# Ledger of designs, part 50: peptides against a protein of PDB entry 8OXM

Target 1, 371 residues: chain A of PDB entry 8OXM
Amino acid sequence: FKAEFRLAGGVNLPKIIDCVGSDGKERRQLVKGRDDLRQDAVMQQVFQMCNTLLQRNTETRKRKLTICTYKVVPLSQRSGVLEWCTGTVPIGEFLVNNEDGAHKRYRPNDFSAFQCQKKMMEVQKKSFEEKYEVFMDVCQNFQPVFRYFCMEKFLDPAIWFEKRLAYTRSVATSSIVGYILGLGDRHVQNILINEQSAELVHIDLGVAFEQGKILPTPETVPFRLTRDIVDGMGITGVEGVFRRCCEKTMEVMRNSQETLLTIVEVLLYDPLFDWTMNPLKALYLQQRPEDETELHPTLNADDQECKRNLSDIDQSFNKVAERVLMRLQEKLKGVEEGTVLSVGGQVNLLIQQAIDPKNLSRLFPGWKAWV

## One batch from the design tools (peptide; aimed at target 1 V11)

Design b2_p19_3 (made by RFdiffusion4)
Pose (drawn by RFdiffusion4):
Structure b2_p19_3 (pose): chain A 334 residues (1-279, 317-371), chain P 19 residues (1-19)
Amino acid sequence: FKAEFRLAGGVNLPKIIDCVGSDGKERRQLVKGRDDLRQDAVMQQVFQMCNTLLQRNTETRKRKLTICTYKVVPLSQRSGVLEWCTGTVPIGEFLVNNEDGAHKRYRPNDFSAFQCQKKMMEVQKKSFEEKYEVFMDVCQNFQPVFRYFCMEKFLDPAIWFEKRLAYTRSVATSSIVGYILGLGDRHVQNILINEQSAELVHIDLGVAFEQGKILPTPETVPFRLTRDIVDGMGITGVEGVFRRCCEKTMEVMRNSQETLLTIVEVLLYDPLFDWTMNPFNKVAERVLMRLQEKLKGVEEGTVLSVGGQVNLLIQQAIDPKNLSRLFPGWKAWV
Amino acid sequence: EYEEELEEQREEEILEAKE
């Protein structure tokens, strides 16, 4: 074990450690004290199940739809450990870096990230109209730059297109799974992009199962489909590879609702922390009902096809009205 | 400055929601 450890930041102060194994290769682990990783363990297990189901299905096997997973080992009710992701860089560090940010490098005339943050701080005390107007003004003077990422990393057109296609597929699959699982904490620091495979990886998974509505600022989108992601998917935008991949993933999930419910039914017997406190679990039953409704496409008794559900999700995600009400720290304009 | 304030506000909201 290495004698030194680093802090990853945050109120809980997670610890980062390095271990040297028998082969001598250093492996980085993240011990997360005062936090419950049992929910993250369930998220990783359902991620692996979805990846296996996508691999089993011939339609998705050809499309090579995969979900990037990292091992999470719970150690107690209030602690645990997880595998650190190597060879990845934060999206916000690449895009909105103060020193060498992509938006500053490509569009110096556009508004800086500091100006946008100041405007968002000044407008959170305003009403809906002023928030919508400021958001539209910010979007008018802030063009997406993320499309140049592979252009700056993959000079060969074949490799560049391969990485772009893998990025689009991974974004579609991750967005579909996050909507199904109700993942809401999807700001720039929770998503890491690989420098080689160019596949997005979700690392935080801190809050899910429709927890953003509980937060003071509700989460009005099911997944992150901001202007930067859409521009980086290519000229075609959401139409094309993203829509088809979302449809295929939704079909696979409809076909495997049984396995998904079997995986998620680990609750109601060993409830995790933050629940059933302050004295057939209530919230567990509620989230199981909500997941079942999402999977069956019933909601309030209405039937919805896979294509219609995908179109509705795209419309909700790209709607500026929903983006205006989001948390300023979520970086909806980014 | 504003980035830090926003990050703090977000972490506080998460903690309050967990309570």

Design b2_p19_3_s1 (made by RFdiffusion4, then SolubleMPNN; from b2_p19_3, 10 letters changed)
Fold by OpenDDE base, seed 3:
Structure b2_p19_3_s1 (fold): chain B 371 residues (1-371), chain A 19 residues (1-19)
Amino acid sequence: as target 1 above (371 residues)
Amino acid sequence: SYEEKLKEEMEKAKLEARR
């Protein structure tokens, strides 16, 4: 280990440690000191299995549809070493960095990222109608700029075009796989972009199996398909390549129903895999910046021994696990809101839900749905 | 339901975390 560490951006300020392997290669390691990395490790294994299914299918293999994975070595319940993907940047750091963010550089007369956040925080406790109106005003005065990522990184036009396609395929694959697994908390700091491949890397996989819907501010979108995410696809937006890659990914997932159900069943009943939402985790995910000052580090692990009758916990857990499996089976059958949809119909519904400004305006302001 | 119990516990935890 080198004695020097760098802080990664983000709320937890994870330590980036340069490690020299036994092979003499330097590897950047992200040390998270507060998050349960076992969830990330388990979800990476699920993504690897999904990638295996996608590689077996000729249509998805030809399109190079993969969800990017990273190595997780859990050291304890609260500590582990992530093999940090060298050459990745959070999309939020590129888009909304206070000094040199792409929005400030390309749209200097738009609202600042701070002004947008402030406006949405002011209406956080207001009606859905008031949230929608303010969200539309924010969106009008904060125009997408993520197209410039590929333009800045890839100066050759042929390379630029191929990288924009790689990006679009990565968004499609991760969106559909993420939806099937019920992956939540897809804020702009939990999605990295690889500066060389233009592929997305999803991190912080602690909100899975639709547990984002039971947060104090429920998640209302199936995946992140915000205006900047769409702008990165270029002039066609969600049409053509993105839609077709979503359909081909969904087709593979639906045709792999038995395998996916068996895998998720094993994981849901793994006593080492705490996928359930808890009050402390919900507070951590949806904490206000004003409330950060009062979280004394003395949330000792021992206060989890609140005298929950063990019998009521087990029965409640089993019923939640059964509901998760039932909902996964419905998704894999194309059952949405009690209706059986074709692959194209299901993908269309999910895209419409993800881009609906009414759904986006209801999200927690920290999710930054206007970006 | 478990979700209703969880919401109630989340509101309790918000009240406790403010003390």
Scores: peptide ipSAE 0.007, ipTM 0.426, DockQ to the pose 0.053
OpenDDE base, seeds 1, 2, 4, 5: peptide ipSAE 0.005, 0.005, 0.005, 0.005; ipTM 0.389, 0.434, 0.440, 0.370; seed 4 fails the geometry check

Design b2_p19_3_s2 (made by RFdiffusion4, then SolubleMPNN; from b2_p19_3, 7 letters changed)
Fold by OpenDDE base, seed 2:
Structure b2_p19_3_s2 (fold): chain B 371 residues (1-371), chain A 19 residues (1-19)
Amino acid sequence: as target 1 above (371 residues)
Amino acid sequence: EYEEKLEKELEEAILEARK
């Protein structure tokens, strides 16, 4: 390890350390000191399995459909080392970073990212109708610019086109795999883009198995398919490449039902894998930027072990795990809202749910559904 | 329309070259 470290931005002050491998190569590593990286490690293994399934199918293999993975070394329940995704940037950093963000550069007369956030925070406790109206006003005055990512990074037209396809395929694969696994908290800082491959890297995988639906502000979309995400796909948007890649991914997932159920069942009952949402985690995920200063976790939450009989906790956990497995089985059968759908019908419903301004307007403002 | 058609044709050509 080098003696020098850099602080990455963010609440948890993750330390970027340079590590010299036994091969003499320098590797950047992110050391998180407060996050449970075991969830990320488990989800990376699930993604590797999904990638194995996708590589076995001819149609998905030809399309190079993969979910990007990173190495996670959990050191404890509260600490771990991530192999830092070198050459990646958060999509939020590219899009809405202060005065240098793509929105400010390409749309200088639109609302600022701060103005958009403020407007949506003002209506956070209002009706769904008021949220929708303000969201539509924000969207009208904050036009998408993510097409410029590939245009800035890839100057050769043939490379540009191939990278735009790689991006679209990455969005499709991660969206469908993420939906099947019930992956939540897909805000613009939890999605990185690789500056060389144009593929997405999903980080912070702690909201899985639809636990985002039990947050104080429930998640209302199956995956992130916001206007900037769509703008990065180019002129066809969600039609063409994206839809076809979603369908091909969904076909592989549905045809792998038994394997996926077996894997998820093992994980749900793993006592080392805490996938359940707890109130403290829920508060942390939906904390206001203004409230960041006062939540010193007073460690003095008395461990009043409510001696709820171990039996009642186990029974409640088992019922939640069973419900997760049942819902996963429904998804893999194409059962949506009590109706059995074809792959095309299911993918269409998910796309429509993900792009619906009514669903997007109901999300927590920190999710930045207008980006 | 033309760009959508071109994008599809180019995707198909890339897929064909990967067989």
Scores: peptide ipSAE 0.131, ipTM 0.823, DockQ to the pose 0.014
OpenDDE base, seeds 1, 3, 4, 5: peptide ipSAE 0.031, 0.085, 0.089, 0.116; ipTM 0.659, 0.790, 0.792, 0.817

Design b2_p19_3_s3 (made by RFdiffusion4, then SolubleMPNN; from b2_p19_3, 8 letters changed)
Fold by OpenDDE base, seed 5:
Structure b2_p19_3_s3 (fold): chain B 371 residues (1-371), chain A 19 residues (1-19)
Amino acid sequence: as target 1 above (371 residues)
Amino acid sequence: EYEEKLKKEMEEAILKARE
């Protein structure tokens, strides 16, 4: 290990450590010191299984539809070494870094990222109507710029076009697989972009199986398809390549129903895979930056775990696991809101839900739905 | 068969992620 570490951006300030392997190769590693990396490790294996399913299908293989995966080595219950995706950057760091972010560089007369966040925090406890109005004002004065990522990184026009296509395919594949697995907490720091491939890497997989819907501020979108995410696709937006790649991914997932149910069932009943949302995790994920200073975790875990009888905890857990499996089966059958949809109908509904400004305005301000 | 193999590969992979 080198003595030098860098702080990665974000709330948890993960340490980037350069390690020299026994082979003499330098490997950059991310050390998370507070998160249970077991959930990330398990979800990476599920993504590898999904990639195997996508590679077996001729239509998804021809389109090179894959989810980017990384190696996770859990070191303890609260610490682990992530093989840092060398040559990746958080989309939030590229877009909304305070000094040199793409919004400030390309749109200097728009609202600052701080002004947008402040406006949305001021209405956080207000009505859905007031949240929608302020979100629309923020969106009008904060125009998307993510198209410039590929333009800055890929100067050759042929390479630029190919990388924009790789980005669009990566968004489509990760959006559909993320929806099937109920992946939440898709804020701009939990999505990395590879500076060489233009593919997305999803990190911090601690909100899965729709547990984002039981947060104090429920998640209202199936995946991140915000204005900057769409702007990165270029002039066609969600139409053409993105939609077709979503449909082909959804076809493979629906045709692999039995396999996906069996995998998820094993995971849900694994006693070492804590996928359930707990109150402390919920508070941590939706903590206000202003409250970070005062909440020293001198929350004594007063082990006033109300001794709900072990039987009532187990029965409550089993009922949640059964509901997750039932909802997964519905998604894989194309059952949405009690109606059976075609693959095209289901993908269309998910796209409309993800881009709806009414849904986006209801998200927790830390999710940054205007980016 | 394929599902049992996949289940076993997942169980082995989960075990290996715990080691």
Scores: peptide ipSAE 0.023, ipTM 0.547, DockQ to the pose 0.019
OpenDDE base, seeds 1, 2, 3, 4: peptide ipSAE 0.015, 0.008, 0.023, 0.010; ipTM 0.485, 0.486, 0.432, 0.452; seed 2 fails the geometry check

Design b2_p19_3_s4 (made by RFdiffusion4, then SolubleMPNN; from b2_p19_3, 9 letters changed)
Fold by OpenDDE base, seed 1:
Parts: sequence; C-alpha cells; structure tokens
Structure b2_p19_3_s4 (fold): chain B 371 residues (1-371), chain A 19 residues (1-19)
Amino acid sequence: as target 1 above (371 residues)
Amino acid sequence: SYEEELEKKMELAKLEARK
C-alpha cells in the first residue's frame, strides 16, 4: 500500500489507495470504511445474472444491453477492497464539482449547486406544494448540462453519436434492472460514467428491494432519471432509443420471472446478506447538517439488552422478506397499483413517475434531484 | 441541418471546455 490516498468523492468519502500487487503492477483500490461491501458483492452477482439473461435474448444482445459490473472483495461487513473502475468519474463530480463542474463552466449565471441545495434544504420540512414551487424555481435557474460530457470526451461526430447511444442504452438497462431489484433513486456520486465507453457503473448498492421507501424521507421515483441524466441522451430524451431499450429489458425480466424469483429468494434468506434497513443505516443515508452535532458516540452499547424474543425478530424478518418477494412477483407480472400492464404500459408508467417534478421535489435534498 | 447545428454546438462546447 502507498502512504498516499486520494478521495474518490461521494457521500462516504471513500479512499482510493494505490496497491502494488505481487506481480509488481499498481492497482487502484477503493477502501470503504463504513459500508457493507457484502451487499455490493451480492448485487454484482445479481447483475451478472441479469446480464446472462440479456445476452440469451436476441433483441437485447443485438442492442448490447448490459449492466456494468465491478469486482468486490469484502474483507469484513464494514470494510473491503473494491477494484476501482479505471477511467470512470462520478456523474456528480463532472456536473457539480465546486471548482470546475460542468454547471459552473457552461451555466455560470445559474444558481450554484450550493444555492440549489440550500433552497431545497430550507423547504425540507414544508408542504409538498412549497417543495414543488421551490424545486421548479431551482430547475429554472439550474439548467441541464450533461450533454457536454459526450461532447467533451468524443470529438469525432460519429464516435460521439455512438457513445451517446451507449450511454442511453446503459441508463435504460440499469434503470429497469434497478427497478426490478428495488434500488430506487441513486445519489449522483454513486453513479460513475466510463470516460471511454460512456456506460454507467452503479456503486454503493446499500439500498435494495425498495428499502428506500422506508427511509425518513421515502423515495418517490423508481430509478434516477433526473434532468441531467435525460440531457445526456440528447435531443430525443426519454423517447426512441431509451424507451425501446427499457421495453426490451423489461420483456427479458418478465420472461425470466421464475429464475429471478428463485435467486432473490435465496438471497433474502441468506444469513450473511443483511439487506434490511436499520435506523443507523437510515440516519447515515439521510443525515442532516443539523444532526451532525447531536451524533455524540454516546449511543451506549446498553441497548443490547432489548431481548426482543428471537421468535419476534424472525417473524418480523420473514414478513418483510415475503413482502419483498410478493412485490417482485407483481413487478415481473406487470402489476402496478393492482392493474396488469403490458410491457409498454409498465415502462411508460415508470418513465412518467421518474421524470415527474412532483415526485422529484419530494426526494431527500441530499440526493440532489435537480441534478 | 440538425447535424450541422450539432457540429456547431460541438465546436462551441470544445472551445468553451478549453477556456
């Protein structure tokens, strides 16, 4: 290990450590110190399986629909080594870096990322109407710029067009598979983009199976499809390529129902895979700046003595696992709000939910739904 | 054409990204 570390950016400030292997090669390693890397490792295995299903179908294979995966080596429940995806940058770093972010470069007269966050934090405890009005004001004064990522990285027009299509396909595949697995909204620092392929890499998979709906500020979108995410697709936005790739991905997922249910069932009952939301994890994911002062480490270990009968914990866990499996079965049947939808109808509903400013305005301000 | 407008926008973005 080199003594020097770099911050990778992101909510958890993961440390990038350069390691020299026994082969004499330097490898960048991401060291996470607080996250359950087992959850990331398990979700990468599920993504590999989804990729196998997508490669078996001729239509999804021809479109090269895949989820980018990375190697996870868990060292403990709270520590491990990620193979850092070389040549990737967080979307949040490109868009809203304080020094050289694309919003500051291309829209210098717009609100700063800090001003947007401040305005949305001020209304966090307000009505949905007040949140919507402030979100619309923020959106008017913070215009999308993510189109410039491909324009900066790909100078040849034919390559630029191909890479924009690769990006659009990657967003579509990850959005639909992310919805099926219940990943929900994703913080902009937990979505990486490959600077060579324009494909997305999702990291920090600590919220799965719709556990984002039980957060103190519940998620209101099926996946992240914010204005900058859409702007990266170019002039057609969510129409044409994105919609068709979502439909073809959803078709493969629905046609693989039995396989997906069996796999998720095995994972939900794995005693080594803690997917459940706990209060500490919820607080960590939605920590307010005001709450940083009150987290004195004096949550004494004495709350070990809540002898909740082992039977009541097991019954509660089993009921949550059963609800997750039932909801997964509904999604794979196209059941939304008690109605059976076609693949096109289901995909349309999900897109409309994900882009609705009313849903986006209700998200936790720390996740920056205006980016 | 849309392609010519896109090419002009690409050149503008390249010029702005170099500043």
Scores: peptide ipSAE 0.040, ipTM 0.406, DockQ to the pose 0.016
OpenDDE base, seeds 2, 3, 4, 5: peptide ipSAE 0.024, 0.019, 0.014, 0.015; ipTM 0.578, 0.506, 0.497, 0.341; seed 4 fails the geometry check

Design b2_p19_4 (made by RFdiffusion4)
Pose (drawn by RFdiffusion4):
Structure b2_p19_4 (pose): chain A 334 residues (1-279, 317-371), chain P 19 residues (1-19)
Amino acid sequence: FKAEFRLAGGVNLPKIIDCVGSDGKERRQLVKGRDDLRQDAVMQQVFQMCNTLLQRNTETRKRKLTICTYKVVPLSQRSGVLEWCTGTVPIGEFLVNNEDGAHKRYRPNDFSAFQCQKKMMEVQKKSFEEKYEVFMDVCQNFQPVFRYFCMEKFLDPAIWFEKRLAYTRSVATSSIVGYILGLGDRHVQNILINEQSAELVHIDLGVAFEQGKILPTPETVPFRLTRDIVDGMGITGVEGVFRRCCEKTMEVMRNSQETLLTIVEVLLYDPLFDWTMNPFNKVAERVLMRLQEKLKGVEEGTVLSVGGQVNLLIQQAIDPKNLSRLFPGWKAWV
Amino acid sequence: APVSEEGPYHDYHFSDPPS
C-alpha cells in the first residue's frame, strides 16, 4: 500500500489510495467514508445486468451498446470503496476551465463561465420570467464547443467517426438507463469522458431514484442532454443515432422488465442508510412502484410506445423551460 | 464493460448536492 493519500474534495472528504499488486501495477481506489455505497453497488449491479442484456440481444449486439462500469465494494453500512476511473477527464475541466477552457479558446468573444455563474447567482432571487430571460440571453451568447473534442484528438477521419459514433451510443444508453433509474445528479463533474474510447462514464451516482425533486431545486430533466452534448453528437443532433439507440434500449428494457425487477428487488429486506430512520419499506416500495411504472410505460394509466416515450424524453430534456428552473451549479447552459 | 485500468491518472473533484 502507498504511504500517501489524496483528498478528492467535498464535505465528506473521500480518500484516494494507491495499491501495488503482485504484478507491480499501481491501482487507484476511492474509499468513501461517512457514505453508503450500497445504493451505488445496486446501481453497478443493474448496470452490469443492462450491459449483459444488451449484449444478449442481437439487435443491440451489432450496435455494440455497452455501459461503462466500475467495481464498487461496500465495506459497512456507512462506508465502502470503489474503483477509480483511469484515462478519463472531466467534462467541465475540458469545456469550462478557467485557464485553458474550450469555450475560451474557441470563442473568446462569448461570455466567460464566471460571467454566467455571476448572472445565475444574481438571478436566483428573481422570478420565473427573469430567470427564463437571463437563461435565453446566456444561451444566445454561449455557443456549444464540445463538437471539437474528437476533432482535436482524432485527426484520422475514420477513427474520428468511430469515436463519435461510440460517444453517441454511450450517451444514448447512459441517458436511457439514468432515466429508468431516476439519476438526477448529472452536472459536469459527475461525468468523465475517456481520452481513448470517448465513452462517457458516470462516477458519482450519489443521488438517484428520483431524489432531485426532494432537493430544494427540483430536477426537471431525466438526463443531461444539454447543447454541448447534442452538438458533440454531430450535425444530426438528437435525431438519428441517438433516437434509434434510445428506442432499442427501451425495447430491451421492456423485454427484460422481469430481470430488472429481480435485480432491483434486493431492497425491502436490508434497507440502506438514510431510510427507515426516526422511529415492506415505504420509500423502497414507492421507488419500486415508480420503476415498474417507468418500465411498463403506464404512469397514470396511459400507454406510451417506445418511440413516443423517447420523443417525450427528448422534448423534456431539450426544453429551455425545464433547463431554466434547474440548479445554477448544474450548468444547464454548459 | 469494465473501465480499463490503463492510461494517465487524472485528478477530479466531487461536490455535494445542495441542501

Design b2_p19_4_s1 (made by RFdiffusion4, then SolubleMPNN; from b2_p19_4, 9 letters changed)
Fold by OpenDDE base, seed 4:
Structure b2_p19_4_s1 (fold): chain B 371 residues (1-371), chain A 19 residues (1-19)
Amino acid sequence: as target 1 above (371 residues)
Amino acid sequence: MDVSQEGPFNDVKFVDPPV
């Protein structure tokens, strides 16, 4: 290991370290402390399995449908090492960086990212109607720019076209796999884009199995398919390549139901894997930037172990696990809102739910659903 | 041209190692 480290931004201040391997290659790694990487590690294993299923199918293999994965090594319940996603940038950094974000560069007369956030935060506790109206005002005055990512990075028109297709395929695969696994919406900083491949890498997988629906502000979308996410696909948007790749991914997932259920069942009942949403984690995930100052980390997680009888905790856990497995089985059968849908019908419903401005307007403003 | 392979966390503040 090199003697120097860098801090990654964010509340947990992860350490970026450089390691020289026995092969003489330098490898950047991210060391997280005060974070449980077991969920990330588990989700990466599930993604690798999904990739194996997608590679076995001729139609998904021909389309190169994959979810990008990275290495995670949990070292303890509160620490681990991650592979650094070299040559990636957070989509939030590209889009809404305060200094040189694409929205500021390409749309200097639009609302700033800060103005959009402020407007949506002001209505956070208001009616759904008021949230929708302000969200529509924000959307009118904050037009998507993510098309410029591929245009900036890929100057050759043939390469540009290929990379835009790679992006669209990556969004489709990650959206459907993410929906099946209940990842929900994704914060713009938790989606990386590879500057060479245009593929997405989803990081910080701390919300899975629809646990986003039990947050203080519940998730209302099956996956992130916001206006900028769609704009990166170019003129066809969610139609054509994206839709077909979603359908082909969903077909493989549904045809692999038994395998997916068996593996997720093993993971949900693993006593070493806590995937449940606890109140502290829920508050942390939806903390206001202004409230960062007052939550001294002095709430020892140890002091609010109210001695709930181990039996009551286990019974509550098992009921949540059973509900998650039941919902996973429904998704893999195409059961949506009590109705059995075809692959095309299910994918269509999910796309409509994900792009609905009424659903987007109800999301936690900190996750920037207008981006 | 040293292509500083900037990684996913651009807000990299250098912090001196604790002594």
Scores: peptide ipSAE 0.007, ipTM 0.424, DockQ to the pose 0.102
OpenDDE base, seeds 1, 2, 3, 5: peptide ipSAE 0.016, 0.000, 0.000, 0.000; ipTM 0.454, 0.359, 0.217, 0.339; seeds 1, 3 fail the geometry check

Design b2_p19_4_s2 (made by RFdiffusion4, then SolubleMPNN; from b2_p19_4, 11 letters changed)
Fold by OpenDDE base, seed 3:
Structure b2_p19_4_s2 (fold): chain B 371 residues (1-371), chain A 19 residues (1-19)
Amino acid sequence: as target 1 above (371 residues)
Amino acid sequence: MAVSQEGPFNFVSFVSPPV
């Protein structure tokens, strides 16, 4: 290790360290404290398994369908080391940075990111009808610009086309794999884009197995397919390449159902893997100040081990695990709302749910569904 | 952490250190 470290921003002040390998290569790492990285580590293992299944299938291999992964090494229940995703930027930083965000640069007459957020925060506790009306007003006055990411980074037209295709494939693969695993909290800071490959890297995997549906403001979309995400695909949007890549990913997942169920079953019953949503985590996820700069004192959640009878906790946990496995089995059979769908029918339903402005308007304002 | 070599899935078994 190098003798020097840098602090990353934020309340927990994670340490950026540089390690020199036996190969002489420098590798940057992020050391997190006061954070449980076990869920991230588990989800990365499941993503690696999904990638193995996708590489075995000829149609998904030809399309280079992969979910981007990073290394996670949990050291304790409250610390670990992450691989630094070098050459990535949060999509939120590119799109809605207050100083030089793409929306401000390309659409200077639209609403600011702050104006959009303020409008959606004002209606947060209002009816679904009022949320929908304000969301539509925001969307009308905040037009997508994410097409400019590939245009800025890739000046050669042939490279630009290849990278836009890589982006579209990455969105499709991560959306379907994320849906199968019930991955939530897909706000614009939890999705990185690689500036060289145009592939997405999903970070902070702490909301999985549809636990986003039990948040105080429940998640109403299967994955992030917002207007900017679609704009990055170019003129075809969700049609053609994206849809076909979703269908081919879903086909591989459904054909691998026994393997997926067996692995997820082992993980859900691991006593060292707490994937359940607790009330404090739920509050933290939906009280995030936008500026990670505000020092909210980590309330010492003193481990009030509420000695609820271990038997009642275990029975309640097992019933939740069984329900998650049943829902995973339904998804892998193409059962949606009690109806068995074809791969194309299931993918179509998921796309429609993800782009529906009624679903998007109901999300927590911090998710930034208008971006 | 004992890495069992034989399976295509190297599950990181979180073996709690013996108390």
Scores: peptide ipSAE 0.008, ipTM 0.443, DockQ to the pose 0.031
OpenDDE base, seeds 1, 2, 4, 5: peptide ipSAE 0.007, 0.005, 0.008, 0.006; ipTM 0.452, 0.400, 0.417, 0.385; seed 5 fails the geometry check

Design b2_p19_4_s3 (made by RFdiffusion4, then SolubleMPNN; from b2_p19_4, 11 letters changed)
Fold by OpenDDE base, seed 2:
Structure b2_p19_4_s3 (fold): chain B 371 residues (1-371), chain A 19 residues (1-19)
Amino acid sequence: as target 1 above (371 residues)
Amino acid sequence: MAVSQEGPFNFVSFVSPPR
């Protein structure tokens, strides 16, 4: 290891370290402290399994459908090492950086990212109708610009077209697999884009198995398919390549039902894998920027040995695990809202739910549903 | 780290060593 480290931004101030391998190659790593990386490690294993299923199927293999993965090495319940995704940037950093974000560069007369966030925070405790009206006003005055990512990074037209196709395939694959696994907290900082491949890397996998639905502000979309995400696909938007890649991914997932259920069952009942949402995690994920001043993260999780009777915890855990497995089985059967759908019908419903401005307006303002 | 060798997917169960 090099003697020097850098701090990554954010509340937990992760340490960026450089390691020289026995091969003489430098490898950047992210050391997180006060964070449980076991969930990230488990979810990366599930993504690798999904990639194996997608590579075995001829139609998904021909389309090069894959989820980008990274190495996670948990060291303790509160520390671990992540592979640094070299050549990636958070989509939020590209889009809504305060200094040089793409929205400010390409749409200087639109609302600022700060103005949009402020407007949505002001209505956070208001009715769904008031949230919807303000969300529509924000969207009218904050137009998508993510098409410019590929235009800036890929100057050759043939490369540009290929990379936009790679992006669209990556969004489709990660959206469907993320939906099947109930992946939440897909805010603009938890999705990286590779500046060379245009593929997405999903990070911070700490909200899975629909645990985002039990947050104080519940998640209302199956995956992130916001206006900028769609704009990055180009003129066809969600139609054509995206839809077909979603359908082919969903077809492989549904045809792999037994394998997926067996694996998720083993994970849900692993006593070392805490995937459940706890109140402190929920508060952290939906903390207000104004509340940053008082919550010293003396999250000594040591003090929540609230001796809930081991029996009541175990019974409550088992009932949650059973509900997650039942819902996973329904998704893999195409059961949505009590109706059995075809692959095309299910994918269509999920796309409509993900782009619905009523669903988007209800999300936590920190999720930035207008981006 | 108990590597369960049985099956097409080597899941790394993060068994904390017993204290």
Scores: peptide ipSAE 0.010, ipTM 0.451, DockQ to the pose 0.031
OpenDDE base, seeds 1, 3, 4, 5: peptide ipSAE 0.009, 0.008, 0.008, 0.008; ipTM 0.483, 0.451, 0.432, 0.393

